# Peptides against a protein of PDB entry 4PAS, part 25

Target 1, 39 residues: chain A of PDB entry 4PAS
Amino acid sequence: SVNQASTSRLEGLQSENHRLRMKITELDKDLEEVTMQLQ
Target 2, 39 residues: chain A of PDB entry 4PAS as posed
Amino acid sequence: SVNQASTSRLEGLQSENHHLRMKITELDKDLEEVTMQLQ

## One batch from the design tools (peptide; made by RFdiffusion4, then SolubleMPNN)

Design b1_p16_3_s3 (from b1_p16_3, 9 letters changed)
Fold by OpenDDE base, seed 1:
Structure b1_p16_3_s3 (fold): chain B 39 residues (1-39), chain A 16 residues (1-16)
Amino acid sequence: as target 1 above (39 residues)
Amino acid sequence: LQEVLEKLKETEKLIS
């Protein structure tokens, strides 16, 4: 039960971490586009 | 440019 709860929490954190990393990549691309448009 | 800025705002909301 404790191990199951810990595993579920870890999986949730890992999935959120992945989501956030993907959003960071999107932001980096969008910022690059903004930079190019301002040049 | 405006479209990109709006996308950035939406992304910021999603990661907050």
Scores: peptide ipSAE 0.063, ipTM 0.616, DockQ to the pose 0.071
Fold by OpenDDE base, seed 2:
Structure b1_p16_3_s3 (fold): chain B 39 residues (1-39), chain A 16 residues (1-16)
Amino acid sequence: as target 1 above (39 residues)
Amino acid sequence: LQEVLEKLKETEKLIS
């Protein structure tokens, strides 16, 4: 149904959003390490 | 430092 397709798409977007947030966290940690090494 | 820079580049590629 249209509703099932919409909910499935939303779930996909939510999972991708979570993945991207985790990658941002990894980048933040790497940037912190770079900052420490430059000090 | 170089290793960290490479990780940053790899991560940037993954989120692009």
Scores: peptide ipSAE 0.064, ipTM 0.622, DockQ to the pose 0.069
Fold by OpenDDE base, seed 3:
Structure b1_p16_3_s3 (fold): chain B 39 residues (1-39), chain A 16 residues (1-16)
Amino acid sequence: as target 1 above (39 residues)
Amino acid sequence: LQEVLEKLKETEKLIS
């Protein structure tokens, strides 16, 4: 149904949002390590 | 340091 298609799309966007947030956390850690090595 | 820089590049590729 139209509602099923809408909910499936929302769930896909929510899972991608979570994936991106996890990658941002990884980047923050790597940037911290670079900062430490430059000091 | 170089290894960390390569990890950053790979991560940027994955989130783009």
Scores: peptide ipSAE 0.063, ipTM 0.618, DockQ to the pose 0.070
Fold by OpenDDE base, seed 5:
Formats: sequence, C-alpha cells, structure tokens
Structure b1_p16_3_s3 (fold): chain B 39 residues (1-39), chain A 16 residues (1-16)
Amino acid sequence: as target 1 above (39 residues)
Amino acid sequence: LQEVLEKLKETEKLIS
C-alpha cells in the first residue's frame, strides 16, 4: 500500500506537471501576441 | 489586445 500510494502521488505530480507545461506554452504565445501588438 | 489580456488573467488563475 505504501508503494501504491507513492506511485499514485508520482502519477498525479506528472499529470499536473504536464498541465502546467501546456499552460506555460499558452502564456508564451499570448505574450508574443501582446508584444507584436505593442510594436 | 483586451481579449489576450483576459486570457492571460484566466491562465494565471489556473496555474496559481
């Protein structure tokens, strides 16, 4: 059960990490658009 | 521009 709990936590952290990476990519694109509009 | 700013605000809330 301890190993299962650790594995489940790792999988949760990995999925959240992926979500955050996708959001960072979206932010980078939005910032690029803002930069272009301000130039 | 305003639409992009609103998207940025929404995204910031989601990652916080």
Scores: peptide ipSAE 0.062, ipTM 0.619, DockQ to the pose 0.070

Design b1_p16_3_s4 (from b1_p16_3, 7 letters changed)
Fold by OpenDDE base, seed 5:
Structure b1_p16_3_s4 (fold): chain B 39 residues (1-39), chain A 16 residues (1-16)
Amino acid sequence: as target 1 above (39 residues)
Amino acid sequence: LEEVRRRLKETEKEIE
């Protein structure tokens, strides 16, 4: 149904949003390591 | 620093 297709698309976008947030968190940790090395 | 640069570059490719 149109509703099932919309729900599956939303779930896909939510999963991708979560993946991208995890990648940002990895970058933040790597920047923290650089900051500690520069102190 | 070189390890961090590698990890940042790997993460960039995974965001693309």
Scores: peptide ipSAE 0.068, ipTM 0.644, DockQ to the pose 0.066
Fold by OpenDDE base, seed 3:
Structure b1_p16_3_s4 (fold): chain B 39 residues (1-39), chain A 16 residues (1-16)
Amino acid sequence: as target 1 above (39 residues)
Amino acid sequence: LEEVRRRLKETEKEIE
């Protein structure tokens, strides 16, 4: 149904949003390591 | 620094 396709698309977008948030957190840690090495 | 540059480059490719 149209509702099932919309739900599956939303779940896919939610999982991708979570993946991207985890990547931002990894980048923040890498920037912290650079900051410590420059001190 | 080289390890950090490697990790940043890997993360960039995974976001694309």
Scores: peptide ipSAE 0.072, ipTM 0.645, DockQ to the pose 0.068
Fold by OpenDDE base, seed 4:
Structure b1_p16_3_s4 (fold): chain B 39 residues (1-39), chain A 16 residues (1-16)
Amino acid sequence: as target 1 above (39 residues)
Amino acid sequence: LEEVRRRLKETEKEIE
């Protein structure tokens, strides 16, 4: 149904949003480590 | 530093 397709698309977008947020957090930690090594 | 550069490069490829 149109509702099932919309739900599956939302779940896909939510999973991708979570993946991207985890990658941002990884980058932030790597930048913190670089910052500490440059001090 | 070399480990951090490796992890940054891996993360960049995973965001693509």
Scores: peptide ipSAE 0.074, ipTM 0.649, DockQ to the pose 0.065
Fold by OpenDDE base, seed 1:
Structure b1_p16_3_s4 (fold): chain B 39 residues (1-39), chain A 16 residues (1-16)
Amino acid sequence: as target 1 above (39 residues)
Amino acid sequence: LEEVRRRLKETEKEIE
């Protein structure tokens, strides 16, 4: 149904948004490590 | 530094 397709799309976008947020957090930690090495 | 550069490059490819 149109509702099932919309729900599956929303779940996919939510999963991708979560993945991207985890990647931002990984980048932030890697930048912290670089910052500590430059001090 | 080289480990961090590797991880940053891997993360960049995973965001693409």
Scores: peptide ipSAE 0.075, ipTM 0.650, DockQ to the pose 0.068

Design b1_p16_4_s1 (from b1_p16_4, 7 letters changed)
Fold by OpenDDE base, seed 3:
Structure b1_p16_4_s1 (fold): chain B 39 residues (1-39), chain A 16 residues (1-16)
Amino acid sequence: as target 1 above (39 residues)
Amino acid sequence: ELKATEERIKQAREEL
C-alpha cells in the first residue's frame, strides 16, 4: 500500500540519520584527541 | 599519534 511504502522510506531515512549521527560522534572524539596532542 | 588520527578523521568524513 502507499502507507507501507511511505513507512519503509521513513525507516530508511531514520536508520541513515542514526548512522550519520554516530559518525559525527566519532569525529568529535577524534578532534578531542587532536586537541590534546597539540596542547 | 597525530598522523594516525588525521587519517581516521579523513576516512570518517568520506563515509558521511
Scores: peptide ipSAE 0.048, ipTM 0.617, DockQ to the pose 0.033
Fold by OpenDDE base, seed 5:
Structure b1_p16_4_s1 (fold): chain B 39 residues (1-39), chain A 16 residues (1-16)
Amino acid sequence: as target 1 above (39 residues)
Amino acid sequence: ELKATEERIKQAREEL
């Protein structure tokens, strides 16, 4: 149904948004490590 | 190591 296709698309976008947020959190930790190594 | 952390940052940016 149109509703199922819209729900599956939203779930895909939510999953991708979560993935991207996790990558940002990993990058923030890596930048903190670089900062500690350069101080 | 700084170099290992830089490479991990680069790989993570390729996955964004």
Scores: peptide ipSAE 0.050, ipTM 0.622, DockQ to the pose 0.034
Fold by OpenDDE base, seed 4:
Structure b1_p16_4_s1 (fold): chain B 39 residues (1-39), chain A 16 residues (1-16)
Amino acid sequence: as target 1 above (39 residues)
Amino acid sequence: ELKATEERIKQAREEL
């Protein structure tokens, strides 16, 4: 039996990991913009 | 194990 509690926890971890990856991508773009403005 | 990964994600969320 798939433990529904462990699957829901894994889905929560996957969604939060995706959010953090998107935030890193935003910060990388912000850093690129700042770098371009200082050159 | 799963609880330790949850705590690491929580810490990374507080840093970003």
Scores: peptide ipSAE 0.049, ipTM 0.619, DockQ to the pose 0.095
Fold by OpenDDE base, seed 2:
Structure b1_p16_4_s1 (fold): chain B 39 residues (1-39), chain A 16 residues (1-16)
Amino acid sequence: as target 1 above (39 residues)
Amino acid sequence: ELKATEERIKQAREEL
């Protein structure tokens, strides 16, 4: 149905958003490590 | 190591 296609599209966007947030969290930790190594 | 951390940051930016 149109509703199922819209739901599957939203779930795909939510999973991609989660993936991108996990990468941001990894980059924040890597920047913290760099900051610690330069102190 | 600073160099290893810099390489991880670079790879993660290429995947964003």
Scores: peptide ipSAE 0.048, ipTM 0.617, DockQ to the pose 0.033

Design b1_p16_4_s2 (from b1_p16_4, 6 letters changed)
Fold by OpenDDE base, seed 5:
Structure b1_p16_4_s2 (fold): chain B 39 residues (1-39), chain A 16 residues (1-16)
Amino acid sequence: as target 1 above (39 residues)
Amino acid sequence: ELEATEKKIEEAKKEL
């Protein structure tokens, strides 16, 4: 039970970390587009 | 350990 709760918590953190990495990738793309428009 | 990692993620979410 304790190990299952810790595993589910880790899986939640892994999923949230993935979401944040995807958001960084979107922001990097938006920054590239703005940079290209200013050149 | 997990609580410290959760806190770091919640702080990072405020900047995104």
Scores: peptide ipSAE 0.049, ipTM 0.617, DockQ to the pose 0.101
Fold by OpenDDE base, seed 2:
Structure b1_p16_4_s2 (fold): chain B 39 residues (1-39), chain A 16 residues (1-16)
Amino acid sequence: as target 1 above (39 residues)
Amino acid sequence: ELEATEKKIEEAKKEL
């Protein structure tokens, strides 16, 4: 159904958004480590 | 090491 296709698309976008947020969190930690190494 | 961390950041940016 149109509703099932819309739900599956939303779930895909939510999963990708979660993946990207996890990468941002990792990069934030790596930047914190760089900041600590330069102090 | 600073250089290893910089490299890790640049590789991670390519996957965003």
Scores: peptide ipSAE 0.043, ipTM 0.521, DockQ to the pose 0.033
Fold by OpenDDE base, seed 3:
Parts: C-alpha cells; structure tokens; sequence
Structure b1_p16_4_s2 (fold): chain B 39 residues (1-39), chain A 16 residues (1-16)
C-alpha cells in the first residue's frame, strides 16, 4: 500500500541518519587524537 | 602519528 511504501522510506532514512551519526562520532574521536598530538 | 591520523580522517570523510 501507499502507507507501507511511506513507512519503508522513513525506516531507510532513519537507518541512514543513524549511520551518519556513528561516522560523526568516529571523526570526533580522530580529531581529539589530532588535538592531543599537537599539545 | 599525525600524518596517519590525518589520512584516516580524510578516508572517513569520503564515507560520510
């Protein structure tokens, strides 16, 4: 149904948003390591 | 190592 297609699209966007948030957390950790190496 | 960490950040940015 149109409702099932809309819910599956929202679930895909929520999954991708979670993936991107995890990648930002990894980058923040790598920037902390660079900051520590420059001190 | 600073250069190794910089390279890791640039590779991670390509997957974002």
Amino acid sequence: as target 1 above (39 residues)
Amino acid sequence: ELEATEKKIEEAKKEL
Scores: peptide ipSAE 0.043, ipTM 0.525, DockQ to the pose 0.032
Fold by OpenDDE base, seed 1:
Structure b1_p16_4_s2 (fold): chain B 39 residues (1-39), chain A 16 residues (1-16)
Amino acid sequence: as target 1 above (39 residues)
Amino acid sequence: ELEATEKKIEEAKKEL
């Protein structure tokens, strides 16, 4: 149904958004470590 | 350690 296709699309976007947020959090930690090493 | 961390950041940027 149209509702099932819209739900599956939203779930895909939510999963990708979660993946990107986790990657940003990892990069923020890696930048904090670099900042600490340069002090 | 710095070079290893720089490499990890550049690898992570390819997955964005």
Scores: peptide ipSAE 0.042, ipTM 0.516, DockQ to the pose 0.032

Design b1_p16_4_s3 (from b1_p16_4, 7 letters changed)
Fold by OpenDDE base, seed 2:
Structure b1_p16_4_s3 (fold): chain B 39 residues (1-39), chain A 16 residues (1-16)
Amino acid sequence: as target 1 above (39 residues)
Amino acid sequence: ELEATEKKIKEAKEKL
């Protein structure tokens, strides 16, 4: 149904959004480490 | 090491 297709698309976008947020958090930690090493 | 961390950041950015 149109509703099932819309729900599955939303779930896919939510999963990708979560993956991207985790990568941003990892990059932020790596940038913090670089900042600490430059001090 | 700074160089290892810079490499990791670059590789992570390329995979976004």
Scores: peptide ipSAE 0.034, ipTM 0.546, DockQ to the pose 0.032
Fold by OpenDDE base, seed 5:
Structure b1_p16_4_s3 (fold): chain B 39 residues (1-39), chain A 16 residues (1-16)
Amino acid sequence: as target 1 above (39 residues)
Amino acid sequence: ELEATEKKIKEAKEKL
């Protein structure tokens, strides 16, 4: 149904949003480590 | 080690 297709798309977008947020947090930590090593 | 960390950042950016 149209509702099932919309729900599955939303769940896919939610999982990708979570993945991207976790990757941003990892990059921020790695940039902090670079900053510490340059001091 | 700085070079290893820079490599990890680059590889992580390529997977975004």
Scores: peptide ipSAE 0.035, ipTM 0.547, DockQ to the pose 0.033
Fold by OpenDDE base, seed 3:
Structure b1_p16_4_s3 (fold): chain B 39 residues (1-39), chain A 16 residues (1-16)
Amino acid sequence: as target 1 above (39 residues)
Amino acid sequence: ELEATEKKIKEAKEKL
């Protein structure tokens, strides 16, 4: 149904949003390590 | 090592 297609698309976007947030957290940690090595 | 960490950041950014 149209509702099932809309819910599956929302779930896909929520999963991708979570993946991207986890990747930002990894990059922030790597940047903190670089900052510490430059001090 | 700074060079190893810079390489990891670059590879991580390319997969974003």
Scores: peptide ipSAE 0.036, ipTM 0.552, DockQ to the pose 0.031
Fold by OpenDDE base, seed 1:
Structure b1_p16_4_s3 (fold): chain B 39 residues (1-39), chain A 16 residues (1-16)
Amino acid sequence: as target 1 above (39 residues)
Amino acid sequence: ELEATEKKIKEAKEKL
């Protein structure tokens, strides 16, 4: 149904958004480590 | 350690 297709699309976008947020957090930690090593 | 972290950042950008 149209509702099932819309729900599956939203769940896909939510999972990708979560993946990207986790990746940003990892990169922020890697940048913090680089900053500490350059001090 | 710095070179290993630079490598991780590069690999992370390629997967973004």
Scores: peptide ipSAE 0.034, ipTM 0.544, DockQ to the pose 0.032

Design b1_p16_4_s4 (from b1_p16_4, 5 letters changed)
Fold by OpenDDE base, seed 2:
Structure b1_p16_4_s4 (fold): chain B 39 residues (1-39), chain A 16 residues (1-16)
Amino acid sequence: as target 1 above (39 residues)
Amino acid sequence: ELEETEKKIEEAKKEL
């Protein structure tokens, strides 16, 4: 149904958003390490 | 090492 297709699309976007947030958290940690090495 | 950390950041940016 149209509702099932919309739900599956939303779930895909939520999964990708989660992946991107995890990658941002990794980059924030790497930037913290750089900051610590420059102090 | 700073250079290794910079490499990880630039690699990670390609996956965004």
Scores: peptide ipSAE 0.043, ipTM 0.512, DockQ to the pose 0.032
Fold by OpenDDE base, seed 5:
Structure b1_p16_4_s4 (fold): chain B 39 residues (1-39), chain A 16 residues (1-16)
Amino acid sequence: as target 1 above (39 residues)
Amino acid sequence: ELEETEKKIEEAKKEL
């Protein structure tokens, strides 16, 4: 029996985890740009 | 610009 509510919650958490990982990658790039501007 | 880049980092941190 697939608990549809638990599956939909997991899919929501997976989507949010992907969003947060993309934001970390953007911040790492912006920090590299700041580092380059200070050199 | 350094100030624009700092602002972009701070805005992105609020979305985490």
Scores: peptide ipSAE 0.043, ipTM 0.510, DockQ to the pose 0.032
Fold by OpenDDE base, seed 4:
Structure b1_p16_4_s4 (fold): chain B 39 residues (1-39), chain A 16 residues (1-16)
Amino acid sequence: as target 1 above (39 residues)
Amino acid sequence: ELEETEKKIEEAKKEL
């Protein structure tokens, strides 16, 4: 029996983890741009 | 187990 509630919670966690990783990558680029502007 | 990981993600969202 695939616990549909546990699978839906895991999919929610996976999608949110992906969103957070994308936001970290955006902030790393913004920091690189600021670093280049200050050098 | 899933509830603890949900809480860690919600804490990480507040720092971004």
Scores: peptide ipSAE 0.047, ipTM 0.618, DockQ to the pose 0.096
Fold by OpenDDE base, seed 3:
Structure b1_p16_4_s4 (fold): chain B 39 residues (1-39), chain A 16 residues (1-16)
Amino acid sequence: as target 1 above (39 residues)
Amino acid sequence: ELEETEKKIEEAKKEL
């Protein structure tokens, strides 16, 4: 149904948004490590 | 090590 296709698309976008947020958190930690190495 | 950390950041950016 149109509603099932819209729900599956939203769930896909939500899972990708979560993946991207986790990768940003990893990059922020790696930048903190670089900052500590330059002090 | 600075070079190892820079490499890890650049690899992680390719997954975004």
Scores: peptide ipSAE 0.043, ipTM 0.511, DockQ to the pose 0.032

Design b1_p16_5_s1 (from b1_p16_5, 9 letters changed)
Fold by OpenDDE base, seed 3:
Structure b1_p16_5_s1 (fold): chain B 39 residues (1-39), chain A 16 residues (1-16)
Amino acid sequence: as target 1 above (39 residues)
Amino acid sequence: SVRERLAEVEKQIAEL
């Protein structure tokens, strides 16, 4: 759908997708740091 | 979880 409501919904979902991917990257870095401290 | 929420957001994007 190419209407304005579908476009605004897509932009909101794309922003949330980016936020979630950045949070996964942060958690992967935190896990790497913990792994290094336990060696 | 973060991964479950990501999967749901990606599904909703694919349906638009």
Scores: peptide ipSAE 0.635, ipTM 0.903, DockQ to the pose 0.854
Fold by OpenDDE base, seed 1:
Structure b1_p16_5_s1 (fold): chain B 39 residues (1-39), chain A 16 residues (1-16)
Amino acid sequence: as target 1 above (39 residues)
Amino acid sequence: SVRERLAEVEKQIAEL
């Protein structure tokens, strides 16, 4: 149904949003490690 | 970028 397709799309976007946020946190940690090595 | 893709995903969520 149209409602099932919209729900499945929302769940996919929420999963991608979480993945992207976790990737930002990983990159921020990698930048902190590089910064610490340059001090 | 990762931040540009995040903004697009958040926009698509807000449109549902």
Scores: peptide ipSAE 0.636, ipTM 0.903, DockQ to the pose 0.933
Fold by OpenDDE base, seed 2:
Structure b1_p16_5_s1 (fold): chain B 39 residues (1-39), chain A 16 residues (1-16)
Amino acid sequence: as target 1 above (39 residues)
Amino acid sequence: SVRERLAEVEKQIAEL
């Protein structure tokens, strides 16, 4: 149904949103570790 | 970038 297609699209976007947020958190941590090593 | 892609995904979620 149209509703099932919209729900599956939303779930896919929410999964990608979560993945991207986790990747930002990882990169921000890696930058903090590099900053600490340069002090 | 990762942040630009995040902003686009959040926009697409808000438009549903």
Scores: peptide ipSAE 0.634, ipTM 0.903, DockQ to the pose 0.963
Fold by OpenDDE base, seed 5:
Structure b1_p16_5_s1 (fold): chain B 39 residues (1-39), chain A 16 residues (1-16)
Amino acid sequence: as target 1 above (39 residues)
Amino acid sequence: SVRERLAEVEKQIAEL
């Protein structure tokens, strides 16, 4: 039970980590597009 | 922020 709860928590955190990293990549791309439009 | 939340998630992963 404890090991299953820790595994499910880790999987949830890994999924959120991936989502947050993808959001950073999106924001970095949006910033690049804005920077290119200002040049 | 997104970066602050990422740091907290990475900390929680490292503590498991």
Scores: peptide ipSAE 0.635, ipTM 0.903, DockQ to the pose 0.923

Design b1_p16_5_s2 (from b1_p16_5, 9 letters changed)
Fold by OpenDDE base, seed 5:
Structure b1_p16_5_s2 (fold): chain B 39 residues (1-39), chain A 16 residues (1-16)
Amino acid sequence: as target 1 above (39 residues)
Amino acid sequence: SVLERLQKVEEEIKKL
């Protein structure tokens, strides 16, 4: 149904949003480590 | 953190 397709799309976008947040957290940590090594 | 700033922006968008 149209509702099932919309729900599955939202769940896919939520999963991608979660993946991107995890990647931002990893990059924030890597940036902190590099910053500490340059000080 | 960049993530904390992003979370704040998302909360502000939800209030519009």
Scores: peptide ipSAE 0.047, ipTM 0.538, DockQ to the pose 0.202
Fold by OpenDDE base, seed 3:
Formats: sequence, structure tokens, C-alpha cells
Structure b1_p16_5_s2 (fold): chain B 39 residues (1-39), chain A 16 residues (1-16)
Amino acid sequence: as target 1 above (39 residues)
Amino acid sequence: SVLERLQKVEEEIKKL
């Protein structure tokens, strides 16, 4: 149904949003470590 | 950090 297709699309976008937030958190930590090594 | 600034903006948006 149209409702099932909309739900599956939202779940896919929520999963991708979570993956991207986890990657931003990893890169923020790596940047902090590099900044500490340059001081 | 950049992440802490982003989290602050997201919490401010939730209060609107």
C-alpha cells in the first residue's frame, strides 16, 4: 500500500540519519585527538 | 567541540 511504501522510506531515512550522526561523532573525536597532538 | 555546538542548536530547536 501507499502507507507501507511511505513507512519503509521513513525507516530507511531514519537509519541513514543515525549512520551519518555516528560518523560525525567519530570524525569530531579524531579531530580532537589530532588537535591535541599538534599542541 | 563542533558536535557540542550542534547538540545545543538541536535542543534549542526542540523548544520552539
Scores: peptide ipSAE 0.041, ipTM 0.521, DockQ to the pose 0.095
Fold by OpenDDE base, seed 1:
Structure b1_p16_5_s2 (fold): chain B 39 residues (1-39), chain A 16 residues (1-16)
Amino acid sequence: as target 1 above (39 residues)
Amino acid sequence: SVLERLQKVEEEIKKL
């Protein structure tokens, strides 16, 4: 159904959003460590 | 961190 296709698309976007947020958190930590090493 | 500052802004927006 249209509802099932919309739900599966939302779940895929939520999973990708979560993956991207985790990657941003890693990069923020790496940036903080580099910033501390340059001081 | 930049992320913590962004999260704080997102929380403030939710209170408006």
Scores: peptide ipSAE 0.040, ipTM 0.514, DockQ to the pose 0.085
Fold by OpenDDE base, seed 2:
Structure b1_p16_5_s2 (fold): chain B 39 residues (1-39), chain A 16 residues (1-16)
Amino acid sequence: as target 1 above (39 residues)
Amino acid sequence: SVLERLQKVEEEIKKL
């Protein structure tokens, strides 16, 4: 149904959003470490 | 951080 397709799309977007947030947090940490090594 | 900026944008989108 249209509702099932919309729900599955939202769940997929929520899962991808979570993955992207985790990757940004990792990159922020790696950037901090590199910045400290360059000072 | 980039994460804090992302969080702020998502909070703003939820208020639209």
Scores: peptide ipSAE 0.049, ipTM 0.552, DockQ to the pose 0.239; fails the geometry check

Design b1_p16_5_s3 (from b1_p16_5, 9 letters changed)
Fold by OpenDDE base, seed 1:
Structure b1_p16_5_s3 (fold): chain B 39 residues (1-39), chain A 16 residues (1-16)
Amino acid sequence: as target 1 above (39 residues)
Amino acid sequence: SVLERLKKVEEEIKKL
């Protein structure tokens, strides 16, 4: 159904959003460590 | 961290 296709698309976007947030968190930590090493 | 600063800004925006 149209509803099932919309739900599956939303779940895919939510999963990708979560993955991207985790990657940004990792990069923020790496940036903080580099910043600390340059001080 | 940059993320904690962004989260703080997002919470301040929600209060406007």
Scores: peptide ipSAE 0.039, ipTM 0.481, DockQ to the pose 0.074
Fold by OpenDDE base, seed 4:
Structure b1_p16_5_s3 (fold): chain B 39 residues (1-39), chain A 16 residues (1-16)
Amino acid sequence: as target 1 above (39 residues)
Amino acid sequence: SVLERLKKVEEEIKKL
């Protein structure tokens, strides 16, 4: 159904949003570590 | 931290 396709798409976007937030958190940590090594 | 700055902005937006 149109509703099932919309729900599945939303779940996919929510999963991708979560993945991207986790990757931003990792990169922020890596940036802090590099910044500390340059001081 | 860029992430902590982003979180702060997100919380400020929720209060508008």
Scores: peptide ipSAE 0.041, ipTM 0.495, DockQ to the pose 0.085
Fold by OpenDDE base, seed 2:
Structure b1_p16_5_s3 (fold): chain B 39 residues (1-39), chain A 16 residues (1-16)
Amino acid sequence: as target 1 above (39 residues)
Amino acid sequence: SVLERLKKVEEEIKKL
């Protein structure tokens, strides 16, 4: 149905948003570690 | 971290 297609698209966007937030969190941690090593 | 500060602000906003 149109509702099922819209729900599956929203779930796909939510999963990608979560993946991107996790990657940003990893890169922020790596940047903090490098910053501490340069001090 | 700037990101942890942002996450804290987001959680405080959800309590309003």
Scores: peptide ipSAE 0.040, ipTM 0.491, DockQ to the pose 0.072
Fold by OpenDDE base, seed 3:
Structure b1_p16_5_s3 (fold): chain B 39 residues (1-39), chain A 16 residues (1-16)
Amino acid sequence: as target 1 above (39 residues)
Amino acid sequence: SVLERLKKVEEEIKKL
């Protein structure tokens, strides 16, 4: 149904949003470590 | 971290 296609698309976008937030958190940690090494 | 501060703000907004 149109509703099932819309819900599956939203779930896919929510999963990708979560993955991207996890990657940003990793990069923020790596940047903090590099910043500490430059001090 | 700036990101941890942003996460706290997002959780406070969800409680409103």
Scores: peptide ipSAE 0.040, ipTM 0.500, DockQ to the pose 0.084

Design b1_p16_5_s4 (from b1_p16_5, 10 letters changed)
Fold by OpenDDE base, seed 5:
Structure b1_p16_5_s4 (fold): chain B 39 residues (1-39), chain A 16 residues (1-16)
Amino acid sequence: as target 1 above (39 residues)
Amino acid sequence: EVRERLAQTEAEIAAL
């Protein structure tokens, strides 16, 4: 159904959004480590 | 870019 397709799209976008947020957290950690090494 | 892609997913979620 249209509702099932919209729900599956939402779940896929929520999963991708979570993956991207985790990647930002990794990059923030890598930036902190580089900043610490330059001090 | 990660932030651009994040903003795109958030905008698409908000439009559903």
Scores: peptide ipSAE 0.611, ipTM 0.897, DockQ to the pose 0.915
Fold by OpenDDE base, seed 3:
Structure b1_p16_5_s4 (fold): chain B 39 residues (1-39), chain A 16 residues (1-16)
Amino acid sequence: as target 1 above (39 residues)
Amino acid sequence: EVRERLAQTEAEIAAL
């Protein structure tokens, strides 16, 4: 149904949004490590 | 790019 397709799309977008936020957290940690090595 | 794709997913979520 149209409602099922909209729900599945929302769940897919929420999962991708979470993955992208986790990638930002990883990059922030990599930047912290590089900053610490330059001190 | 990660930030562009994040903003796109947030905009698509808000439009549902």
Scores: peptide ipSAE 0.611, ipTM 0.897, DockQ to the pose 0.878
Fold by OpenDDE base, seed 4:
Structure b1_p16_5_s4 (fold): chain B 39 residues (1-39), chain A 16 residues (1-16)
Amino acid sequence: as target 1 above (39 residues)
Amino acid sequence: EVRERLAQTEAEIAAL
């Protein structure tokens, strides 16, 4: 149904959004480590 | 780029 397709699309986008937010957190930690090593 | 793709997913979520 249209509702099932919209729900599956939303769940896929929410999963990708979460993955991207986790990747930003990883990159922020990598940047913190590099910053600490350069001090 | 991660931030561009994040903004795109947020816009696509808001449009559903």
Scores: peptide ipSAE 0.611, ipTM 0.897, DockQ to the pose 0.881
Fold by OpenDDE base, seed 2:
Structure b1_p16_5_s4 (fold): chain B 39 residues (1-39), chain A 16 residues (1-16)
Amino acid sequence: as target 1 above (39 residues)
Amino acid sequence: EVRERLAQTEAEIAAL
């Protein structure tokens, strides 16, 4: 149904959003580590 | 870019 397709799209977008937020957190940690090594 | 793609997913979620 149209509702099932919209729900599956929302779930896919929420999963991708979470993945991207986790990647930002990883990059922030990598930047913190580099900053600490340069001090 | 990760932040651009994040903003896109957030905008698309808000439009559903």
Scores: peptide ipSAE 0.611, ipTM 0.897, DockQ to the pose 0.918

